Peptides against a protein of PDB entry 5TUV. Designs and how they scored, part 74

Target 1, 107 residues: chain A of PDB entry 5TUV
Amino acid sequence: KEVIDRLRYLKAEIEDLELKERELDQQKLWLQQSIKNVMDDSINNRFSYVTHEDICNCFNGDTLLAIQAPSGTQLEVPIPEMGQNGQKKYQINLKSHSGPIHVLLIN
Target 2, 107 residues: chain B of PDB entry 5TUV
Amino acid sequence: AQECQNLEVERQRRLERIKQKQSQLQELILQQIAFKNLVQRNRHAEQQASRPPPPNSVIHLPFIIVNTSKKTVIDCSISNDKFEYLFNFDNTFEIHDDIEVLKRMGM

## One batch from the design tools (peptide; made by RFdiffusion4, then SolubleMPNN)

Design b2_p15_8_s2 (from b2_p15_8, 9 letters changed)
Fold by OpenDDE base, seed 5:
Structure b2_p15_8_s2 (fold): chain B 107 residues (1-107), chain C 107 residues (1-107), chain A 15 residues (1-15)
Amino acid sequence: as target 1 above (107 residues)
Amino acid sequence: as target 2 above (107 residues)
Amino acid sequence: KISFTLPDAGPLPPY
């Protein structure tokens, strides 16, 4: 009896949690679309930038590369492994499908 | 009972997923706010200056920032169409997305 | 030191 009651309770709770999870999923999709719409707006797009100064203020003491790439650009960072020359390989692979990639050197 | 235990595990799993999704939603909201603030800042700045920012002084979203030691040697191979980039570093580097940069900017 | 190279026409080799 106790086990049966516990089972009923758990099943009911899980059902409620499923509803909550679906609600959150829908909210996420809506928000993602909202963000996309805001970013794609012609006026917002014109002003969707940071300055060289902005970046410099965020980082110091290092070489900085600003890589501007279209949405959907593939970014790959292989796990550093020992190369044939006895050094670890540190790599970034970029592949765009919708436009050219622009790189700026900062600092 | 085994069934009860299984449901309890599932319940806990769902609770954790919900918590994670709630956190992700909050981050998305903050991202949208940050973007709107960025646009507003830039619009105001350009209005005051009565001109757009100088060419090559701005980085358009989306972008990433790569930072590494000034001693790091960076080799970059670029395709003719600039759609593909291969970066080789002789030392470690860090990657920061535009979202993180906006956070650091206080947007 | 930063060096940039432009390969011949075509995509970069597989990586």
Scores: peptide ipSAE 0.083, ipTM 0.874, DockQ to the pose 0.038
Fold by OpenDDE base, seed 2:
Structure b2_p15_8_s2 (fold): chain B 107 residues (1-107), chain C 107 residues (1-107), chain A 15 residues (1-15)
Amino acid sequence: as target 1 above (107 residues)
Amino acid sequence: as target 2 above (107 residues)
Amino acid sequence: KISFTLPDAGPLPPY
């Protein structure tokens, strides 16, 4: 009986957890849409930028490239395999489908 | 007994997923707040300056930051329409998204 | 395609 009672309890709890998980999934979707709406707002979009100073304050002593590209731009970083000269290749491939990519040298 | 153990494992798995989803939700909330703070900062700054920043002085979202050594040689090939970029580095690099930058900025 | 090389920016960041 104790085992049976435990099984019944666990099954009921799992059902409650399923409901909670679905609730969280819905909240995530809502929030993602909310973020999109906020970012796509004309006023917010106008002011959605950072400065060179902002970037420099976040990083120190290195070469910094800022790559501005439309959402959905494909970013590929191949595994650093040996090149023809025996040197590992470190590469970034970018492909945009909705607009131009802009690159800035920050530091 | 075995069935009870199986359900307990399942319960624990679901609890962990819920915890992860709660954490992810909080992260999204913070991202939204950070963005709103960025917009507010920039609006205030432009009001004080009575003008927008020069176009090439700011980086519009979305963007990524590539960080590499100052000694790293970077070759870039771009398409005529600037929709495709190929970066070649002779050494390792790091990529940071705009979300991380906003975090580092304290937004 | 247009190709260019960025100038060296300094020493490697610590990994």
Scores: peptide ipSAE 0.094, ipTM 0.876, DockQ to the pose 0.029; fails the geometry check
Fold by OpenDDE base, seed 4:
Structure b2_p15_8_s2 (fold): chain B 107 residues (1-107), chain C 107 residues (1-107), chain A 15 residues (1-15)
Amino acid sequence: as target 1 above (107 residues)
Amino acid sequence: as target 2 above (107 residues)
Amino acid sequence: KISFTLPDAGPLPPY
């Protein structure tokens, strides 16, 4: 009796959890679309920027490059491999499909 | 007994997934709030200044920040249309997205 | 130190 009751309880709980998970999935999709809509709004887009000061306040003293590129720009960071001179290659590859990439030296 | 144990394992698996999804959803909410706060800040600042910031003084979203030592030598090759960039570093670097920057800014 | 170079007349090097 106890085992049967426990099984029934667990099955019911799992069913409730399945419903909860589906609810969360729906909420995520809705929110992702909402974010896209907000960011694509012409007024919001006009004011969607940070300043050099903002960036400098976020980081301590290293060389900072700001790379602004359109949404969907491909970014690749290959695994560092040994170069011809015995030095490891550290690379960033960027490919945009919808507009130019802009690079700024912050400090 | 074995069936109960199997269901308990499944329950825990589902609970963990739900927890992860809840966390991800909260992060998305915070991202949207941060973006809205950024826009509001910039709108207010430009209204007070009665002018937009100089074009080269701001970094428009979306962007990434590359952080590396001041000793790092950075070579950049750019395509004619500025759609492709190749960065070579002689040392390690870090990449931070705009979402992380907004978090660090306290938006 | 940062240096910028333009690609050669040929195609960009492969990624």
Scores: peptide ipSAE 0.077, ipTM 0.873, DockQ to the pose 0.034
Fold by OpenDDE base, seed 1:
Structure b2_p15_8_s2 (fold): chain B 107 residues (1-107), chain C 107 residues (1-107), chain A 15 residues (1-15)
Amino acid sequence: as target 1 above (107 residues)
Amino acid sequence: as target 2 above (107 residues)
Amino acid sequence: KISFTLPDAGPLPPY
């Protein structure tokens, strides 16, 4: 009797959890669409930037490069491997499909 | 008994997924808030200055920040259309996305 | 030190 009651309870709880999970999935989809709409708005797009000062305040003591690229730009950072000269390769590969990439030296 | 144990494992699995989805949802909410705050800040700043910032003084979203030592030598190869970039470093580097930058800015 | 260069010919190799 105890085991049967526990089984019934667990099945009911799992059903409730399934409903909750579906609710969260829907909320995520709505929020993602909302973010896209906000970022694609012409007025918001005009003001969607940070300054050199903003970046300098976030990082200290090193060389900083800012790389601006269109959404969907492919970024590849291969695992460091020994190059032909026995030197480790530290590399970034960028490929855009919709517009030019811009690079700024911050410091 | 075995069926009860199987359902308890399933229940726990679903609870963990729900927790992860809740966390991801909260992060998306914070991203949207940060973006809206950024737009509001910049709009207000430009109104006070009565002019937009100089083109080379700001970094438009989306972007990434590359951080490396001041001693690091960086070579950049650029395609003719500026759609492809190859960065070579003689030492290690860090990459930070615009979302992380907005967080560090306190947006 | 930062150096910027263009490829010798054509676009960068695909990756």
Scores: peptide ipSAE 0.084, ipTM 0.876, DockQ to the pose 0.036

Design b2_p15_8_s3 (from b2_p15_8, 8 letters changed)
Fold by OpenDDE base, seed 1:
Structure b2_p15_8_s3 (fold): chain B 107 residues (1-107), chain C 107 residues (1-107), chain A 15 residues (1-15)
Amino acid sequence: as target 1 above (107 residues)
Amino acid sequence: as target 2 above (107 residues)
Amino acid sequence: MKKYVLPYAGPLPPY
């Protein structure tokens, strides 16, 4: 009887958790759409930028490249391989499909 | 008894997924707030200055930041349409997305 | 494709 009661309880709890998970999934979709709407707004888009100073304040002492690219741009960072001179090759590949990529040096 | 154990494992798995989804939702909320704060800051700044920032003085979202040593040599190959970029580094680098930058900015 | 050597101050050349 105790086992049966425990089974019944667990099944009911799992059902409640399933409902909760679905609720969270719906909330995620709502938030994602909300973010998209906010970012796509013409006024918000006009002001959706950071300054060189902003970047410099976030990072210290190194060479900083700012790469602005359209959403959906493909970013590839291959595993470093040894070059002919024994030097590892560190590489970034970028491919946009919807617009040009812009690169700025920030120091 | 084995069925109870199986359901308990399932319950725990669902609880962990729910926890992860809750964290992801919180992150999305923070992203939206950060973006709205950024827009508000920039709008106010431009109003006070009575002019927009100079061209090429700002980085529009979405973007990434590449951070590397001052000693790192960077070679860049760019397609004619600027849709493809190939970066070669002679040393390691770090990549940071715009979300992380906004966090570091305190947005 | 055109090749450029960094560091280059400001925006990279357009092409």
Scores: peptide ipSAE 0.087, ipTM 0.877, DockQ to the pose 0.049; fails the geometry check
Fold by OpenDDE base, seed 5:
Structure b2_p15_8_s3 (fold): chain B 107 residues (1-107), chain C 107 residues (1-107), chain A 15 residues (1-15)
Amino acid sequence: as target 1 above (107 residues)
Amino acid sequence: as target 2 above (107 residues)
Amino acid sequence: MKKYVLPYAGPLPPY
């Protein structure tokens, strides 16, 4: 029956897709670890920075805050809600667990 | 018939996930390349200058950039240990991670 | 330039 044949085909294809998806998942994990290793290398870490000029060249006409924080620092940007005074709340909450947060005002 | 339709939907869902994962892998590759280029740039720059950049002139990874209007009033509350920051803005802002900055820098 | 508040919750990269 045509329907039975289609079912068999679809099931086989889904199995192949499952294998492909698992392969991609493994590649992602490997690449993420590779990036971490590269960034954690002592020499690379020494040179892992941008300048004020770099930042200024990326953005124009704004107040710019550069927030440097340790990896794993929690960042929360709540969806704006109406405050008690009728003003919408625009907030950033930062919580570090491994070191101090450094904030620079650019321009 | 209904089973066939369900499997076809599942097949399409998996294909879309695979496509998304492939795209994510490409982004990770680009991130790693960008980081390596950043390190190379900085190493070369310091070699040419025969000195490291001034301590307060650079922003070490990881970081984020917050940009808002110059008219925006920003209130900041900081914990004693600088592990926690609470920012309040009277207007909207944009937040950009270091990955996006490296992209804008052309790394 | 229009400014936006992006809903976000999570750790700063890299994780």
Scores: peptide ipSAE 0.102, ipTM 0.876, DockQ to the pose 0.073; fails the geometry check
Fold by OpenDDE base, seed 2:
Structure b2_p15_8_s3 (fold): chain B 107 residues (1-107), chain C 107 residues (1-107), chain A 15 residues (1-15)
Amino acid sequence: as target 1 above (107 residues)
Amino acid sequence: as target 2 above (107 residues)
Amino acid sequence: MKKYVLPYAGPLPPY
């Protein structure tokens, strides 16, 4: 009887958790759409940028490249493998399908 | 009973997923807030300056930041349409997305 | 494709 009661309890709890998980999934979807809408707004889009100073303040001591690319741009960073000359290849491959990529040397 | 144990494991798994999803939602909320704050900052700044920033002085979202040593040699191959970029580094680099940058900016 | 070595701060040179 005790085991049976525990089983019933657990099953009921799991059902509640399933409902909660679905609720969270829905909330995530709505929030993602909200973010997209906010970013796609013409006014917000006009002001959706950072400055060189902003970037420099975030990072110190290194060369900084800013790569501005449209959403959906494919970014590939291959595992550093040995090149033809025996040197490891550290690479970034970018492929955009919706617009040009712009690169700035910041620091 | 074995069935109880199985359900308890399932319950725990679901609880963990829920926790993760809750955290993800929080991050999305913060991202949206950060973006809105960025926009507000830039609007105010441009109002104060009575002009937009020069075109090549800002990095428009979405973007990524690549940081590497000052000694790193960077080669870049660009397609004619600027839709494809190949970067070659002679040393390691780090990549940071715009979300992280906004976080570092305190937005 | 054109190959560049990033020389200076600023945008990449046009090609």
Scores: peptide ipSAE 0.091, ipTM 0.875, DockQ to the pose 0.048; fails the geometry check
Fold by OpenDDE base, seed 4:
Structure b2_p15_8_s3 (fold): chain B 107 residues (1-107), chain C 107 residues (1-107), chain A 15 residues (1-15)
Amino acid sequence: as target 1 above (107 residues)
Amino acid sequence: as target 2 above (107 residues)
Amino acid sequence: MKKYVLPYAGPLPPY
């Protein structure tokens, strides 16, 4: 009796959890679409920027590059390999398909 | 007994997935709030200044920040259409996305 | 393809 009751309880709880998980999945989809709509709005897009001061306040003491690229731009960081000069190669590869990439030196 | 144990393992796995999904949902909410706050800040700032910022003084979303030592030598190769960039560094670097920057800004 | 050695102040020049 105790085992049967425990089984029933667990099965019912798992069913409730399945419903909750599906609810969260739907909420995520709706929120992602909402974010996209907000970012694609013409007014919001006009004001969707940060300043050099903003960036400098976030980081200290190093060389900072700002790379502005369209959504969907591919970014690759290959595994560092030894170069011909005995130095490891550290690389960033960027490929955009929808527009040009813009690079700024911040400091 | 074994069936109960199996269901308890499944229950725990589902609870962990739900927890992860709840966390991801919270992050999306914070991203949307941060973006809206950024837009409002910039709109207000431009209204107060009665002009937009200089074009090269701002970084439009989406963007990434590359952080490296002041001693790092950076070589950049650019395609003719500016759709492809290759960066070579002689030392390590860090990459930060715009979401992280907005978080650091307190948006 | 054009190559630039950074640091370079400001935005990269257009082609």
Scores: peptide ipSAE 0.089, ipTM 0.876, DockQ to the pose 0.048

Design b2_p15_8_s4 (from b2_p15_8, 8 letters changed)
Fold by OpenDDE base, seed 3:
Structure b2_p15_8_s4 (fold): chain B 107 residues (1-107), chain C 107 residues (1-107), chain A 15 residues (1-15)
Amino acid sequence: as target 1 above (107 residues)
Amino acid sequence: as target 2 above (107 residues)
Amino acid sequence: MKKFTLPYGGPLPPY
């Protein structure tokens, strides 16, 4: 009896949790669309930038590259492999489908 | 019973997923706020300056930042249309998205 | 290989 009751309780709770998960998923979709709408607004788009100073203040002591690319641009980082000279290869591959990619050296 | 134990494990898994989803929603909200704050900052700054910033002095969203040691040698291959980039580094690097930058900026 | 698409859903980990 106790086991049966526990089973029923757990199943009911799991169903409630499933409903909660679906609710959260819908909220996520809504919020993502909202963000997109805000970012795609013509006025917001014009002012959606950071300065070189902003970037420099966020990072210390390194070479900084800013890669400005259109939405949908693919970025791939292959697993490092040993090169012919015995040196590991560290790579970034970028591919855009909607416009040119622009790279800036910040420092 | 084994069935009870299995359901308890599933319940716990779902609870963790819900927690993660809630956290993700909060993150999205913060992203939206950060973006709005950025836009407001820039709009106000341009109004005060009575001019937009020079085109090459700012980094428009979306972007990523690549940081690496100043000793790192970076080779870049670019397609003619600038739709494809290949970066080679002789050492490790870090990649940060614009969202992280906005966070670091305190937006 | 790690693959990312702009805009990102979260911060990219160091590599």
Scores: peptide ipSAE 0.082, ipTM 0.870, DockQ to the pose 0.288
Fold by OpenDDE base, seed 5:
Structure b2_p15_8_s4 (fold): chain B 107 residues (1-107), chain C 107 residues (1-107), chain A 15 residues (1-15)
Amino acid sequence: as target 1 above (107 residues)
Amino acid sequence: as target 2 above (107 residues)
Amino acid sequence: MKKFTLPYGGPLPPY
């Protein structure tokens, strides 16, 4: 009897959790669309930038590359492996489909 | 008994997913706020200066930042046909997205 | 190999 009651309780709770999860998924979808709409707005797009100073203030003492890449650009970082010369390979592969990639040396 | 245990495990898994989704929603909200603040900042700055920022002084979203030691040697190969960039580093690097940069900027 | 597509919705780990 206790096991049956527990099963019924758990099933009901899981059903409630499923509803909550679907609600969150829908909210995420709407929020993502909202962000996209805000970013795609012509006025907002005109002002959607950071300065070199902004970047320099965020990082200290390192070489900084700023990579302006269109939405949908693919970024691949292979797992570092030993190269033929015994040096580990540290790589970044970028592939754009919608426009040119712009790279700036900031520091 | 075994079915009850399985449902309890499932319940816990769903609770964890819900928590993760709630956190993701909060991050998206913060991203939207940060973007709006960025736009507002830039609009105000340009109004005060009565001019847009100098050419090549700004980085338009979306972008990423790669930071590495100043001693790191960076080789870059570009394929125009594929809009592809290959970066080779002789040492480790870090990648930061524009969202993280906006956070560091206090947006 | 780790693959990311912009926008990725979160910070990338260091490599």
Scores: peptide ipSAE 0.078, ipTM 0.870, DockQ to the pose 0.266
Fold by OpenDDE base, seed 1:
Structure b2_p15_8_s4 (fold): chain B 107 residues (1-107), chain C 107 residues (1-107), chain A 15 residues (1-15)
Amino acid sequence: as target 1 above (107 residues)
Amino acid sequence: as target 2 above (107 residues)
Amino acid sequence: MKKFTLPYGGPLPPY
């Protein structure tokens, strides 16, 4: 009897957890769409920027490149390989399919 | 008994997935809040200054930040349509997305 | 492809 009762309880709990998981999935989709709508709004889009000062305050004492790339831009960082001179090559490859990429040097 | 154990393992796996999804949902909420705060800040700043920010003084979302030593030599190759970029560094670098920047800004 | 060497300050020159 105890084993049967435990089985019933576990099965019922798993069903409840399945419902909860589906609810969270739906909430995630809703929130993602909400964020997209807010960011795509013309007024919000006009003010969706950071300043050079903002970036400098976040990262002190280094060379900073700001790369403005359209959504969906592919970014690749290959594993560093040794060059002919024995120096490791560190690379970033960017590929956009929807618009031009803009790069700024932050001093 | 074995069936109970199998269901308990499944129950635990589902609980962990739910916890992860809840955490991801919270991060999305924070992203939306950060974006709204950014927009509000910029709108207020432009109203007080009675002018938009100077050209090339701001970085529009979405963007990434590449951080490297001031001693690092950076070579950049750009396609004619500006859709492809190749960066070469003679030393290591870090990449940060706009979400992380907004977090560091306290948005 | 147009090649640039950094650092030189400001935005990259348009191409």
Scores: peptide ipSAE 0.078, ipTM 0.876, DockQ to the pose 0.048
Fold by OpenDDE base, seed 4:
Structure b2_p15_8_s4 (fold): chain B 107 residues (1-107), chain C 107 residues (1-107), chain A 15 residues (1-15)
Amino acid sequence: as target 1 above (107 residues)
Amino acid sequence: as target 2 above (107 residues)
Amino acid sequence: MKKFTLPYGGPLPPY
């Protein structure tokens, strides 16, 4: 009796959790679309920027490159390989398909 | 019973997935709020200044920040159409997306 | 293809 009751309880709870998970999946999809719509809005797009000061305040003491690239730009960081001089090669590969990439040096 | 134990394991797995999805949803909400706050800040700033920021003084979204030591040598190769970039570093670097930058800015 | 080395300078693409 106790085991049967526990099984029934667990099955009912799992069913409720399945419903909750589906609800969260739907909410995520709606929110992602909402974010896209907000970012694609012409007014929001006009004001969607940060300043050099903003960036400098976020990071200290290093060389900073700001890479402005269109949405969908591919970024690749290959596994570092040893160079001919015994130095590891660290690389970033960028490929855009929708527009030019812009790079700024920030002090 | 073994069946009860199996269902308890499944219940726990589902609870963890739900928790992860709730966390991801919260992150998306915060991203949208941060973006809206950025836009509002910039709109207000431009209204107060009665002008847009100077060209090349701002970084438009989407962007990434590459952070590396001041001693790091960076070689860059750019395609003619500026759609492809190859960066070579003689030392390690960090990459930060615009979402992380907005977080650091307190947006 | 244009090449440049930082921090020694080079033609940064116009923003």
Scores: peptide ipSAE 0.071, ipTM 0.872, DockQ to the pose 0.043

